# Ledger of designs, part 73: peptides against a protein of PDB entry 6IDX

Target 1, 380 residues: chain A of PDB entry 6IDX
Amino acid sequence: KELAKLSADVTFATEFINMDGIIVLTRLVESGTKLLSHYSEMLAFTLTAFLELMDHGIVSWDMVSITFIKQIAGYVSQPMVDVSILQRSLAILESMVLNSQSLYQKIAEEITVGQLISHLQVSNQEIQTYAIALINALFLKAPEDKRQDMANAFAQKHLRSIILNHVIRGNRPIKTEMAHQLYVLQVLTFNLLEERMMTKMDPNDQAQRDIIFELRRIAFDAESDPSNAPGSGTEKRKAMYTKDYKMLGFTNHINPAMDFTQTPPGMLALDNMLYLAKVHQDTYIRIVLENSSREDKHECPFGRSAIELTKMLCEILQVGELPNEGRNDYHPMFFTHDRAFEELFGICIQLLNKTWKEMRATAEDFNKVMQVVREQITRA

## One batch from the design tools (peptide; made by RFdiffusion4, then SolubleMPNN)

Design b2_p13_1_s3 (from b2_p13_1 with A1G T6L P13A)
Fold by OpenDDE base, seed 2:
Structure b2_p13_1_s3 (fold): chain B 380 residues (1-380), chain A 13 residues (1-13)
Amino acid sequence: as target 1 above (380 residues)
Amino acid sequence: GSLKPLPLPPLPA
């Protein structure tokens, strides 16, 4: 107890570490011997002193043994009565994962996200915070392949549901530390969009061109029985599609694939357009036809607007950036929806189309409309 | 004239 209190002082910590005191603490954890009266209290203070000593940055985290890691992981994976041991064990594992890639690999073998989700179902917000912090650390330090697997797993949908029901909709106000961890989880989840955001469309890829053709089909042929495709010659068909791509508001209406060669937002903009067209078909058709039927210079170019909006949303959500330690702003909607980014795009494209009409904008006003829409999104 | 920021439609809760 006294050692745990004194370990917060850097002068005491330096002297204690120089006396190999931290090695004695690690050996006490490694021994696992429940033989002493008040062992749980002694262990809780030992783990507190260990954390406070390591926070001074004098000793490398790589000094810990595999036996120590297994004991700490055992306190997190096993049903324990002592809340204080669990809390400190979660914090130690987080610090190990953050400070050492070698320790990350060992911890990722001993701990599952499913075990950490059980600690989110408790009423103690401090345990919930350390559990989500460890999930975030594991997600941050995961190799790119494993990170995608963690995000696509049934665990991610379940994790969002548990966070929503037990943290966000909990009977307690969310503290700043928990709000920060929810922000971090949000940023790490949206960073999975970086691959698609940085993927250039190949204008010669037929499969990618077929998606653009599907956008055209949904907008203009959704009511036309496929039987009435007139066998009109290949040239008339090319001229017709060029007109349709102009009505869709692509910058390159001859080859719309060229609009998706800019990264960011690359193919992510096409994914958003296709999602809108398939999931919110009536909204998509309404937006496209409303602007395609205008013969005045006040048409909102849907294709260009959708690309620049996708780019803007990536900038607002900081896609591809590391979480900032000073931020605690999270959006509850990102925990309610499986496809929250595409749903946000669908809301924001309707806002953009409305704002364009209200401003009586022309193509020359495009950047000014986008600036107004950015201010609207960032104030919501 | 200050374009009054149009209230965003409330994000579905």
Scores: peptide ipSAE 0.011, ipTM 0.563, DockQ to the pose 0.018
Fold by OpenDDE base, seed 4:
Structure b2_p13_1_s3 (fold): chain B 380 residues (1-380), chain A 13 residues (1-13)
Amino acid sequence: as target 1 above (380 residues)
Amino acid sequence: GSLKPLPLPPLPA
């Protein structure tokens, strides 16, 4: 108890560390010996002193043994652990993951996100916050392959559901620390879009061009019998497609693939358009056809608007940026849908199309409309 | 920047 208090002092910490005192604390944890009176209290103070000593940055986190890691992981993965031990064990594991890639690898073998989700199903918001903090640390430090797996896993879908039901829809106000961890989880998940945001379309890739053709097909051929044989003259078809791509509102209506060569938002804009066209087909067709039938110069260029909106959403969501310690703004929609970014795009493209009509905008007003839409999105 | 660990609540006296 006194050691835990004194460990906050850098002078004491330096002297205690020089006497191998931290090694003694680690051995107490490693022993797992429950035979001592007040073991749980002693252990809680030991873990506190260990954290306070390590926070001075005098000793590398890599000094800890695999036995120590397993013992701490055991306090998180085992049911019926004392709350005070659990909380400190979560904090130790978070610190280990954040400070050492070697410790991350070892911890990621001993603990699953599924085990951490069990700590979200409790009424204690502090335990919930530390559990999300450790999940965020694991997600941040994961290699790209494992990070994508963590995001796509049933555990992440289940995590969102558990957070939604037990945290966001809970009867308790969300504290700043929890709101920050929810923000961090959101940022880390949206940062997986960075690759697609920075991927240029290859105008020569047939598979990518077929996606643009599918956007045209969904918009204009949805009622046309597929029996219009592929054999009628290639030039008339190219001219027809050029008209269709103009009606879709691409800047380069001769070769729409060129609109996706700019990064950001690169291919991510095409992903959003395709998602809208497949999942919200009626909304997509409505937006395209409402503007394709206009002869009054008040047509909203869907293709251009979708690209610039995708870029704007990436800027608003800070895609590719590390989480900021001072932020706690999270979007509840992130926890309600698996494809939250594409759904946000689908909402915002409708807002853009509405705002364009209300402003009676022309192509010259494009940047003004985008600025108004930015203000609408950021104030919502 | 590296995220900082959450501060631990004080142990009961």
Scores: peptide ipSAE 0.053, ipTM 0.582, DockQ to the pose 0.706; fails the geometry check
Fold by OpenDDE base, seed 5:
Structure b2_p13_1_s3 (fold): chain B 380 residues (1-380), chain A 13 residues (1-13)
Amino acid sequence: as target 1 above (380 residues)
Amino acid sequence: GSLKPLPLPPLPA
């Protein structure tokens, strides 16, 4: 107990480390000997002293043994651990993951996000916060292949549901520390969109062109039997498609693929458009047809609007940026839907279309409409 | 920057 208090002092820490004191603490953890009277209390103080000593940055985290890691991971994976031990074990694992890529690899072998979800199903907000902090650390330090796997895993859907039900909808005020960890989790998850945001469309890729053609088909041929494509010559079809791409509001209505060559938002805009067209088909068709029937120059260009809105949402959500330690703002919708970004896009594109009509905008007003929409989104 | 680890709460007295 006194050692844990004194370990916060850098002078004491330096001398204690010089006397190999930290090695003694690690050996106490490694031994796992539950035979001591007040073992849980002694262990909680040992883990505190260890963390306080390591926080001085005098000793590398790489000094810890695999046996130590396994013991700490064992305290997190066991269902009946003292809250004080569990909390400190989560904090030690977080610190190990954040400070060492080699420790991340070892810890990622010993624990799963699924095991950490059990610590979210408790009434203790401090334990919940440390569990999310460790999940965030693992997500931040994961290699790209593993980050995508973590995001796609059933564990993430379950994690979001558990966070929603046990943290966000909990009967307790969310503390600043928890709000920060929820913000971090949101940022790290939206950063998975960075690849698509930075992916240029290849105008020569037939599969990507077929997506643009599918957007046209859904908007204009939704009631037409594909068999009744009249045998109008290839030129009339090309001219028809050019008109359709103009009605869809693409900037390059001759070759809409060119509108997706700019990064950001690259292919992510096309992904959002396709999601809207497939999942919210009636909304998509309505937005397109309401503007395609206008001859008054007050048409909202859907294609251009979708691209610029996707870019704007990436900027607002700070896609590709590291989480800021001072921010605590999270969007609850991130935890309510599996495809929260695409659903946010679907809400915001309707807001944009409404705002365009209310402003009686023309193509010259485009940037002004986007500014108003940005203000509306950021104040919501 | 690297995220800072969550600070430890004080131990019960």
Scores: peptide ipSAE 0.079, ipTM 0.718, DockQ to the pose 0.733; fails the geometry check
Fold by OpenDDE base, seed 3:
Structure b2_p13_1_s3 (fold): chain B 380 residues (1-380), chain A 13 residues (1-13)
Amino acid sequence: as target 1 above (380 residues)
Amino acid sequence: GSLKPLPLPPLPA
C-alpha cells in the first residue's frame, strides 16, 4: 500500500527502479503464488505500483516477460477475479498494447474481444471504461486485415448492443472518461470507411455502372407501368438515360461514373446512395422525383448533393484521422444502427433537401446550402 | 495523438 502510493513520486520511482524493484514486482506477478497471506490485496497493490512506476517512462514496456503477459491476460479472462485486480489488469493490457507493437501481438493471441465484452455487462463503470479502452487500443494497433475482421465480426454488433444496453441506457450518468472511450470507438469504426472514401470509381467497370443504373431504375421504373420494357440499346435509349441522370442530379449526365472518380468521397458516396435507395426507398424516390419534376431552377441536384454531403460527413467525423484526446462527443445512433454512417447520411440528405427548399436555392447557391447544412449538423 | 491510458482509480482503503 505504501509502495503503491510512493510509486507515483518520480524521485521514489527512480530510486526503486535503480534498486531493481520493478523486476521484483514483475516476478511476484509471474509466480502466480497464492501461498501468501492477503494475496489478492498484495497483488492489487503490486499491479498499482507496477503501473505507477511504468507511467514515469523510465522503463520500456518491452521489459515484461511473456509469463507476465499471460498472468495479466489470465486475470482478464477469468470470471471470478477481484474488481481491483481486474481493473488494473485491463489498464496494464491497454498500456502494453498502446506502447508496444510486439506486446500487442502477444496480447492479441491471449485475449479475445468476446472476453472483453463480458466486462461491459457489469454495473461498474470503471471496469466498463477500461474494457472499452482495451478494445479501442487493440483496434487502433491491429493491422488492417485484423481491423476489418474486428469490424465485420458479429462481435461488433454484439459490442454495440452491449454498450447500448449496459452503458448508454444504464441508470448512471456517463462519466467523461467513458464518453471519451465511446468517442474513440466511434472514430476508429468510421475510419474503416477510409478505403471506400479513397476508392475511385472505374467509369469502364460494368458492375459499378450497373449500380448507377439501379439507382435510376429504383427512382424512375418503380412507378412506371411495365409497358416501358427496356427496349433495344439504340441512341434514343442512351439519350433517355442521359435525361434520367440529369434528373438524378449528376454533374456528368452522359457518364455519372465520372462523378465518383474524385476522392474523397469516391465509392463511399455511391454506397450511401445505394443504401438510401434500397433501405429507405420511399425517401429516396420522394427526394429524387420532387427535384426531377421541377421546371423551375430550384431543383436540388441529388447526385451532386449526395457526393458533397458524403465528403462533408467524412470531414465532420474526421474519417482517416486519429482520435483526439480532448473530445468526448459521440452519437448514440452509432450504437443503435449497424450501418450508422449510412443512416446518418439518410438523415442529413433529407435535412439538405429541406434546407435547399427553405432557402429557395438554385445551383449557384449550392456551396451556401452546404455551409448551412454543415452548421446544422455540427450543432445538433 | 497517442491515446493515453486511463488514470488509475484509488485503491480501496
Scores: peptide ipSAE 0.035, ipTM 0.614, DockQ to the pose 0.703

Design b2_p13_2_s1 (from b2_p13_2, 5 letters changed)
Fold by OpenDDE base, seed 4:
Structure b2_p13_2_s1 (fold): chain B 380 residues (1-380), chain A 13 residues (1-13)
Amino acid sequence: as target 1 above (380 residues)
Amino acid sequence: LRSPKLADLSKAL
C-alpha cells in the first residue's frame, strides 16, 4: 500500500527501480502464490505499484516476462477475479499493448475480444471503460488485416450490441472516460473506410463500370433482367445511357466513372450509392426519379450530391485521423447497425434531397445546400 | 495516449 503510493513519486520510483524493485514486483506476480494472507489486496497493491513505476517511462515495457503477461492475462480471462485485480490487469495490458508491438502480439494470443466483451456486461463503469480501452488498444495496434477482421467479426456486432445495451442505454450517466473510449472506438472503426475513401475508380475497370450501370438499371429499368442487356451498345444505347447518367446527376454524363477518380471520397461514394440502391431500393428510386422528372432546373443531382455528401461525412467523422485525447463525442447510432456509415449516408442523402427542395436550389446553389446540410448533420 | 486512468487507480486505493 505504501509502496503503491510512493511509486507515484518520480524520485522514489527512480531509486526503487535502480534497486531492482520492479523486478521484485514482477516476480511476486509471476509466482502466482495464493498462500499469503490477504493475497488479493497484496496483489492489487503490487499491480498498482507496478503501473505507477512503469508510467514514469524509466523502464521499457519489454522488460516483462512471458510468465508475467500470462498471469495478467489470466486475471482478465478467468471468471470471478477480484474487481481491483481485474481493473489493474486491464490497465497493465492496455499499457503493454500501447507501448510495445512485441507485447501486443503476445497479449493478442492470450486474450480474445470475446473475453473482454464479458467485462462490459457488468454494472461497474470503470471495468467497462478499461475493457473498451484495451479493445481500442488492440484495435489500434493490430496489423491492417487483423483490424479488418476485428471490425468485420461477429465480435464487433456483439461488442456494439453489448455497448449499446449495457453502456449507452444503461440507467447511469456516461462518464467522460467512457465517452472518450467510445469516441476512440468510433474513430478507429471509421478509419477502416480510409482505404476506400482514398481508392480512385479506374475508368477502364469494367467491374467498377458495371456498378455504375447497375445504379442506372435499378433506377430506370428495375424490371429488366441484367442478363439480357446486350453488350453491343448501339450509338442509340450510348446516347440513352448518357441521358440516364445525366438524370442520375453525375457530373460526367458520358463517363460517370470520372466522378469517382477524385480522392477523397473515391470509391467510398460508389459503395454508399450501391448500398442505398440495394438495401434501400425504394428510397433510392424515389430520390432519383423525383429529380429526373424535373425540367425546372431545380433537380438535385444525386450522383454529385452522393459524392460530396460522402466526402462531407468523412470530414465530419474525421476518417483517416487519429483519435484526439481531448474528445469524448460519440454517436450512439453507430452502435445500432453493422453498416452504420452507409445507413448514415442513406439518412443524410434524404436530408440533402429535402433541403434542396426546401431551398428551391439550382446547380449554382449546390455549395450553399451542402453547407446547410453540414450544419444540420453536425447539430443532430 | 496517457489514459487518465492511472490517476483514478491511485485514487481508488
Scores: peptide ipSAE 0.028, ipTM 0.666, DockQ to the pose 0.095
Fold by OpenDDE base, seed 1:
Parts: sequence; structure tokens; C-alpha cells
Structure b2_p13_2_s1 (fold): chain B 380 residues (1-380), chain A 13 residues (1-13)
Amino acid sequence: as target 1 above (380 residues)
Amino acid sequence: LRSPKLADLSKAL
């Protein structure tokens, strides 16, 4: 206990480290020997002293043995561990993951996200905070392939559901530290959109062009009896599609694929449009047809609006940016749905369409509408 | 990234 308190002092820490004191602490953990009276209390103080000593940055985290890592991971994976040991073990593992890629690799082999999810299902908010922070550390330090696998894993859907039900919808106020970890998890989740945000559409990719054609089909052919597809020549069909792409509000109504060549938001805008069209078809059709049927200069260009809104949402959500330690602003909505970004887009595009109507906007007002919508989104 | 957690662990002792 005294050692743990003294270890917070840099002068003491320096002297104790110079005396190989940290090596002695690591060996105590490595031994795993439960033969000591009050083993749990002694271990909790040993782990505290180890954390405080390592926080000074005097000793590299790479000094720890694989046996030490396995013991600490064992304290997180065992169901009958003292809460005090569990807290410190989660904190040690987080620090290891954050400070060493070599330790990340070893820890990622010893611990599953499923084991960490079990620590979210408890009433102790401190344990929940430590568990989320270790998940965040593992997610942050994961290579891109594993990060995407972690993202796509049923584990993330389950993780979000558990966080929503046991943390966010819990009967306890969210502390600042938990709010920060939820913010970090949100940022790391949105950073998975970066690849799509930076992916340019290939105008020659037929599969990508077929998505744009599907957007047209959903908007204009979903209500049309298949009998009235006029067998009109290939040129009349091309001219018809150019009109339809204009009615969809693409900037390049001749070749809408060109609107998705700018990054950001690249293909992410097309993904959002397709999601809206397939999942919220009635909303999509309504937005498109309400603007396409207007003979006045007050049509809201859906395609252009969807692209610029996607870009704006990426900017607001700081897609591709690292989490800031000073921030604790998280949006509970992002834990309610697997495709929360696309759902947010679907809400915001309706807000944009409403705001456009209320402002009686024309194409010249586009940037003004976008600025008002930005203020509305950032105040919500 | 200094985990604000060490200050909490030190207070919990």
C-alpha cells in the first residue's frame, strides 16, 4: 500500500526502478503463487505500484515477460477474480496495448472481445469503463485487416447492444471517464468509413454504375407497370436516363458516376444513397419525387445534396481523425443501430430536404442551406 | 494517450 502511493512520486519511482524494484514486482505476478496470506490485497497493491511506476515512462512496456502478460490476462478471463485485481489488470492490459505493438499482438492472442463483453454486463461502472477502454485500445492498435474483422464481427453488434443496454440505458449517470470511452469507441467506429470515404468511383466499373441505375430504378420504375417500358430505341433510352439523373439531382446528369470521383466522400455517399433507397424506400422515393415533380426553381438536388451531406457528416464526426483525450461527447444513437451512419444520413437528408423547403431555396442558396443544416446537426 | 485511469486507481487505494 505504501509502495503503491510512493510509486506515484517520480523521484521515488526513479530510485525504485534503479534498484530493479519493478522487476521484483513483475516476478511476484509471474509466480502466480497464492501461498501468501492476503494474496488478493497484496496482488492489488503490486499491480497498482506496477502501473504507477510504468506511468512515469522510465521503463519500456516491452520489458514485461509473456508469463506476466498471461497472468494479467488470466485475471481478466477468470470469473472469480477480485474486482480490485480485475480493475488493475484491465488497466495494465490497456496500457500494454497502447504503448507496445508487440504487447498488443500477445494480448490479442490471450484475450477475446467476448471475455471483455462479460465485464460490461456488470453493474460496476468502473469495471465497464476499464473493459471499454481495453476494447478501444485493442481496436485502435489492431491492424486494418483485423480492425475491419472486429468491425464486421457479430461481436461489434453484440458489443453495441450490451453497451446500449447495460451502460447507456443503465440507471446510473454516465461518468466523464465512461463518456470519454464511449466517445473513443464512436470515433474508432466511424474511422472504419474512411476507406469508403476515400474510395473514388471508377466510372468504367459496371457494378458501380449498376448501383446508380438501381437508384434510378427505385425512384422512377418502382411504381411503373413493367408493361409500359417503351421499346423506344437506345438513343431515346439514353436521353430518358439523362432526364432521370437530372431529376435525381446529380451534378453530372449525363454521367452521374463522375459525382462520386471526388474524395471525400467518394463511394461512401453512394453507399448512403443506396442504403436509403433500399432500407427507407418510401422516404427515398418521396424525397426524389417531391423535388423531381417541381416545375419551380425550388427543387432540392438530391444527388448533390446526398454527396455534400455525406461529406459534412464525415467532417462533423471527424472520420479519419484520432480520438481526442479531452472529449467526452458521444451520441447514444450510434449504439442503437448496426448501420448508424447510414441511419444518421437518412435522418439528416430529410432535415436537409425540409430546410430547403422552409428556406424556399434555389440552387444558388445551396451553400446557405448546407450551413443551416450543419448548425442544426451540430446543435442536436 | 495518458489514460486518466491511473489517477482513479490511486484514489481507490
Scores: peptide ipSAE 0.032, ipTM 0.651, DockQ to the pose 0.084
Fold by OpenDDE base, seed 2:
Structure b2_p13_2_s1 (fold): chain B 380 residues (1-380), chain A 13 residues (1-13)
Amino acid sequence: as target 1 above (380 residues)
Amino acid sequence: LRSPKLADLSKAL
């Protein structure tokens, strides 16, 4: 107990480390011997002293043995461990993952995200916070190939449902530390959109062009009787599509694929548009037709608006950026839906279309409308 | 990203 308290002092820590004191603490954990009276209390103080000593940055985390890692992982994976030992074990594993890629690899072999999810179902917010912190550390340090597998585990309705029901909708106020870990998890989840955000459309790829054609089909052919077979001439078809792409509000009416060559938001904007058109078809058709039938200069260009809105949402959500220390702004909405980014896009594109009408905007007011919409989204 | 300060772990004992 006194050692754990004194280990917070840098002068004491330096002298204790110089006396090989940290090696003695690691050996106490490695021994695993439950034979002592008050072993659980002694172990909790040992783990506290170890953490406080390591927080001074005097000793490398790579000094720990595989036996030590297995003991700490054992305290996290076993259901009958004291809460005090569990909390410190989660914090040690987090620090190991954050400070060493070699320790990350070893820890990822000893524990599963499923085991960490069980620690979210408890009423103790400190345990929940350290469990999410370790999940975030594992996600941050995962190589790109494994990051998608972890993302699929996070996108699992189960983890989101547990966070929503046991953390966000818990009977206790969310502390700043938990809010920070929820923010970090949100940022790491949105960073998976970076690949699509940085993917340029190939204007010569027929499969990608067929997606743009599908957007046109859903907007204009879904209500058309199959009897209007588009007339026999290939030239008449090209001229018809140019008109339809103008009505969709693309900047390049001849080749809309050119509007998706700029990154960000690249192909992510097309993914959002296709999601809206398939999942919220009535909303999509309404927005397109309301603007396509206007002969007045007050038409809202849907295609251009969808691209610039996707870019704006990526900027607001900081897609591709590392989580910042001291931020704790998380959005509960992202824990309620599987396709939360696309659903946010679907809400925000309706807000944009409404704001455009209310402002009586023209194409010259486009940047002013986008600025007003940004302020509306960031204040909500 | 600092875990909840180790000082909070020392207070919980």
Scores: peptide ipSAE 0.032, ipTM 0.666, DockQ to the pose 0.091
Fold by OpenDDE base, seed 5:
Structure b2_p13_2_s1 (fold): chain B 380 residues (1-380), chain A 13 residues (1-13)
Amino acid sequence: as target 1 above (380 residues)
Amino acid sequence: LRSPKLADLSKAL
């Protein structure tokens, strides 16, 4: 207890470390000796002293043994561990992951996000906060391949559901620390969109062009059996498609693929359009057809609007930016759906289309409409 | 990313 208190002092910490005191603390954890009277209390103070000593940055986190990591991970993965031990063990693992890529690798072998989800299903908000903090650390330090796997895992759907039900919709006020961890998790989740946001369309890629063609088909041929897609576009069909791409509101009616060469938002805009067209088909068709039938120059160009809206949403959500320590603003909506970004896009494109009509906008007013829509989204 | 205040861990004991 006194050691844990004194370890907060840098002068004491320096002298204690010079006396190999931190090595003694690590060995106490490594021994796992439950034979001591008041073991849990002693261990809680040992872990506190260890954290306080390591917070001075005098000793590298890489000094810890694999046995130490396994013991700490064991306190997090085992059921019915003392809350005081669990809290400190989560904090130690978070610090290890944040401070060392080599420790991240070792910890990622010993613990799963699925095991950490159990610590979210509790009435203790402090434990929930440290569990999310460790999840965030693991997500932040994961290599690109593992980040995508973490995102795609059924564990993420479960994680979002558990956070929504046990944290966000909990019968208690969310503390600043929890709000910060929810913000961090949101930012890290949106950063998975960065690859698609920065991916340029290849105008020569037939598979990508077929997606644009599918957008046309869904909008204008929704009643036509896809079996009758006649492969050889006669010159009349090419001219027909150019008209259809104009009605879809692409800037380049001849080659809409060129509209997706700008990054941001690159291919992410096409992904959003395709999601809207497939998942919210009636909404998509309605938006496109309402504007395609207009001869008054008050048509809302869907294709251009969808691209610029995707870019705007990426800017508002700060896609590709690292989370800031002073921020605690999170959107509960992003924990309600697996494809929350595409659902947000689907809401915002309807808002844009409505705002365009209400403003009686023309193509010259495009930037003004986008500014009004930005203000509406950022105030919601 | 700062962990929740270590100082609060020491006070909770």
Scores: peptide ipSAE 0.032, ipTM 0.688, DockQ to the pose 0.091

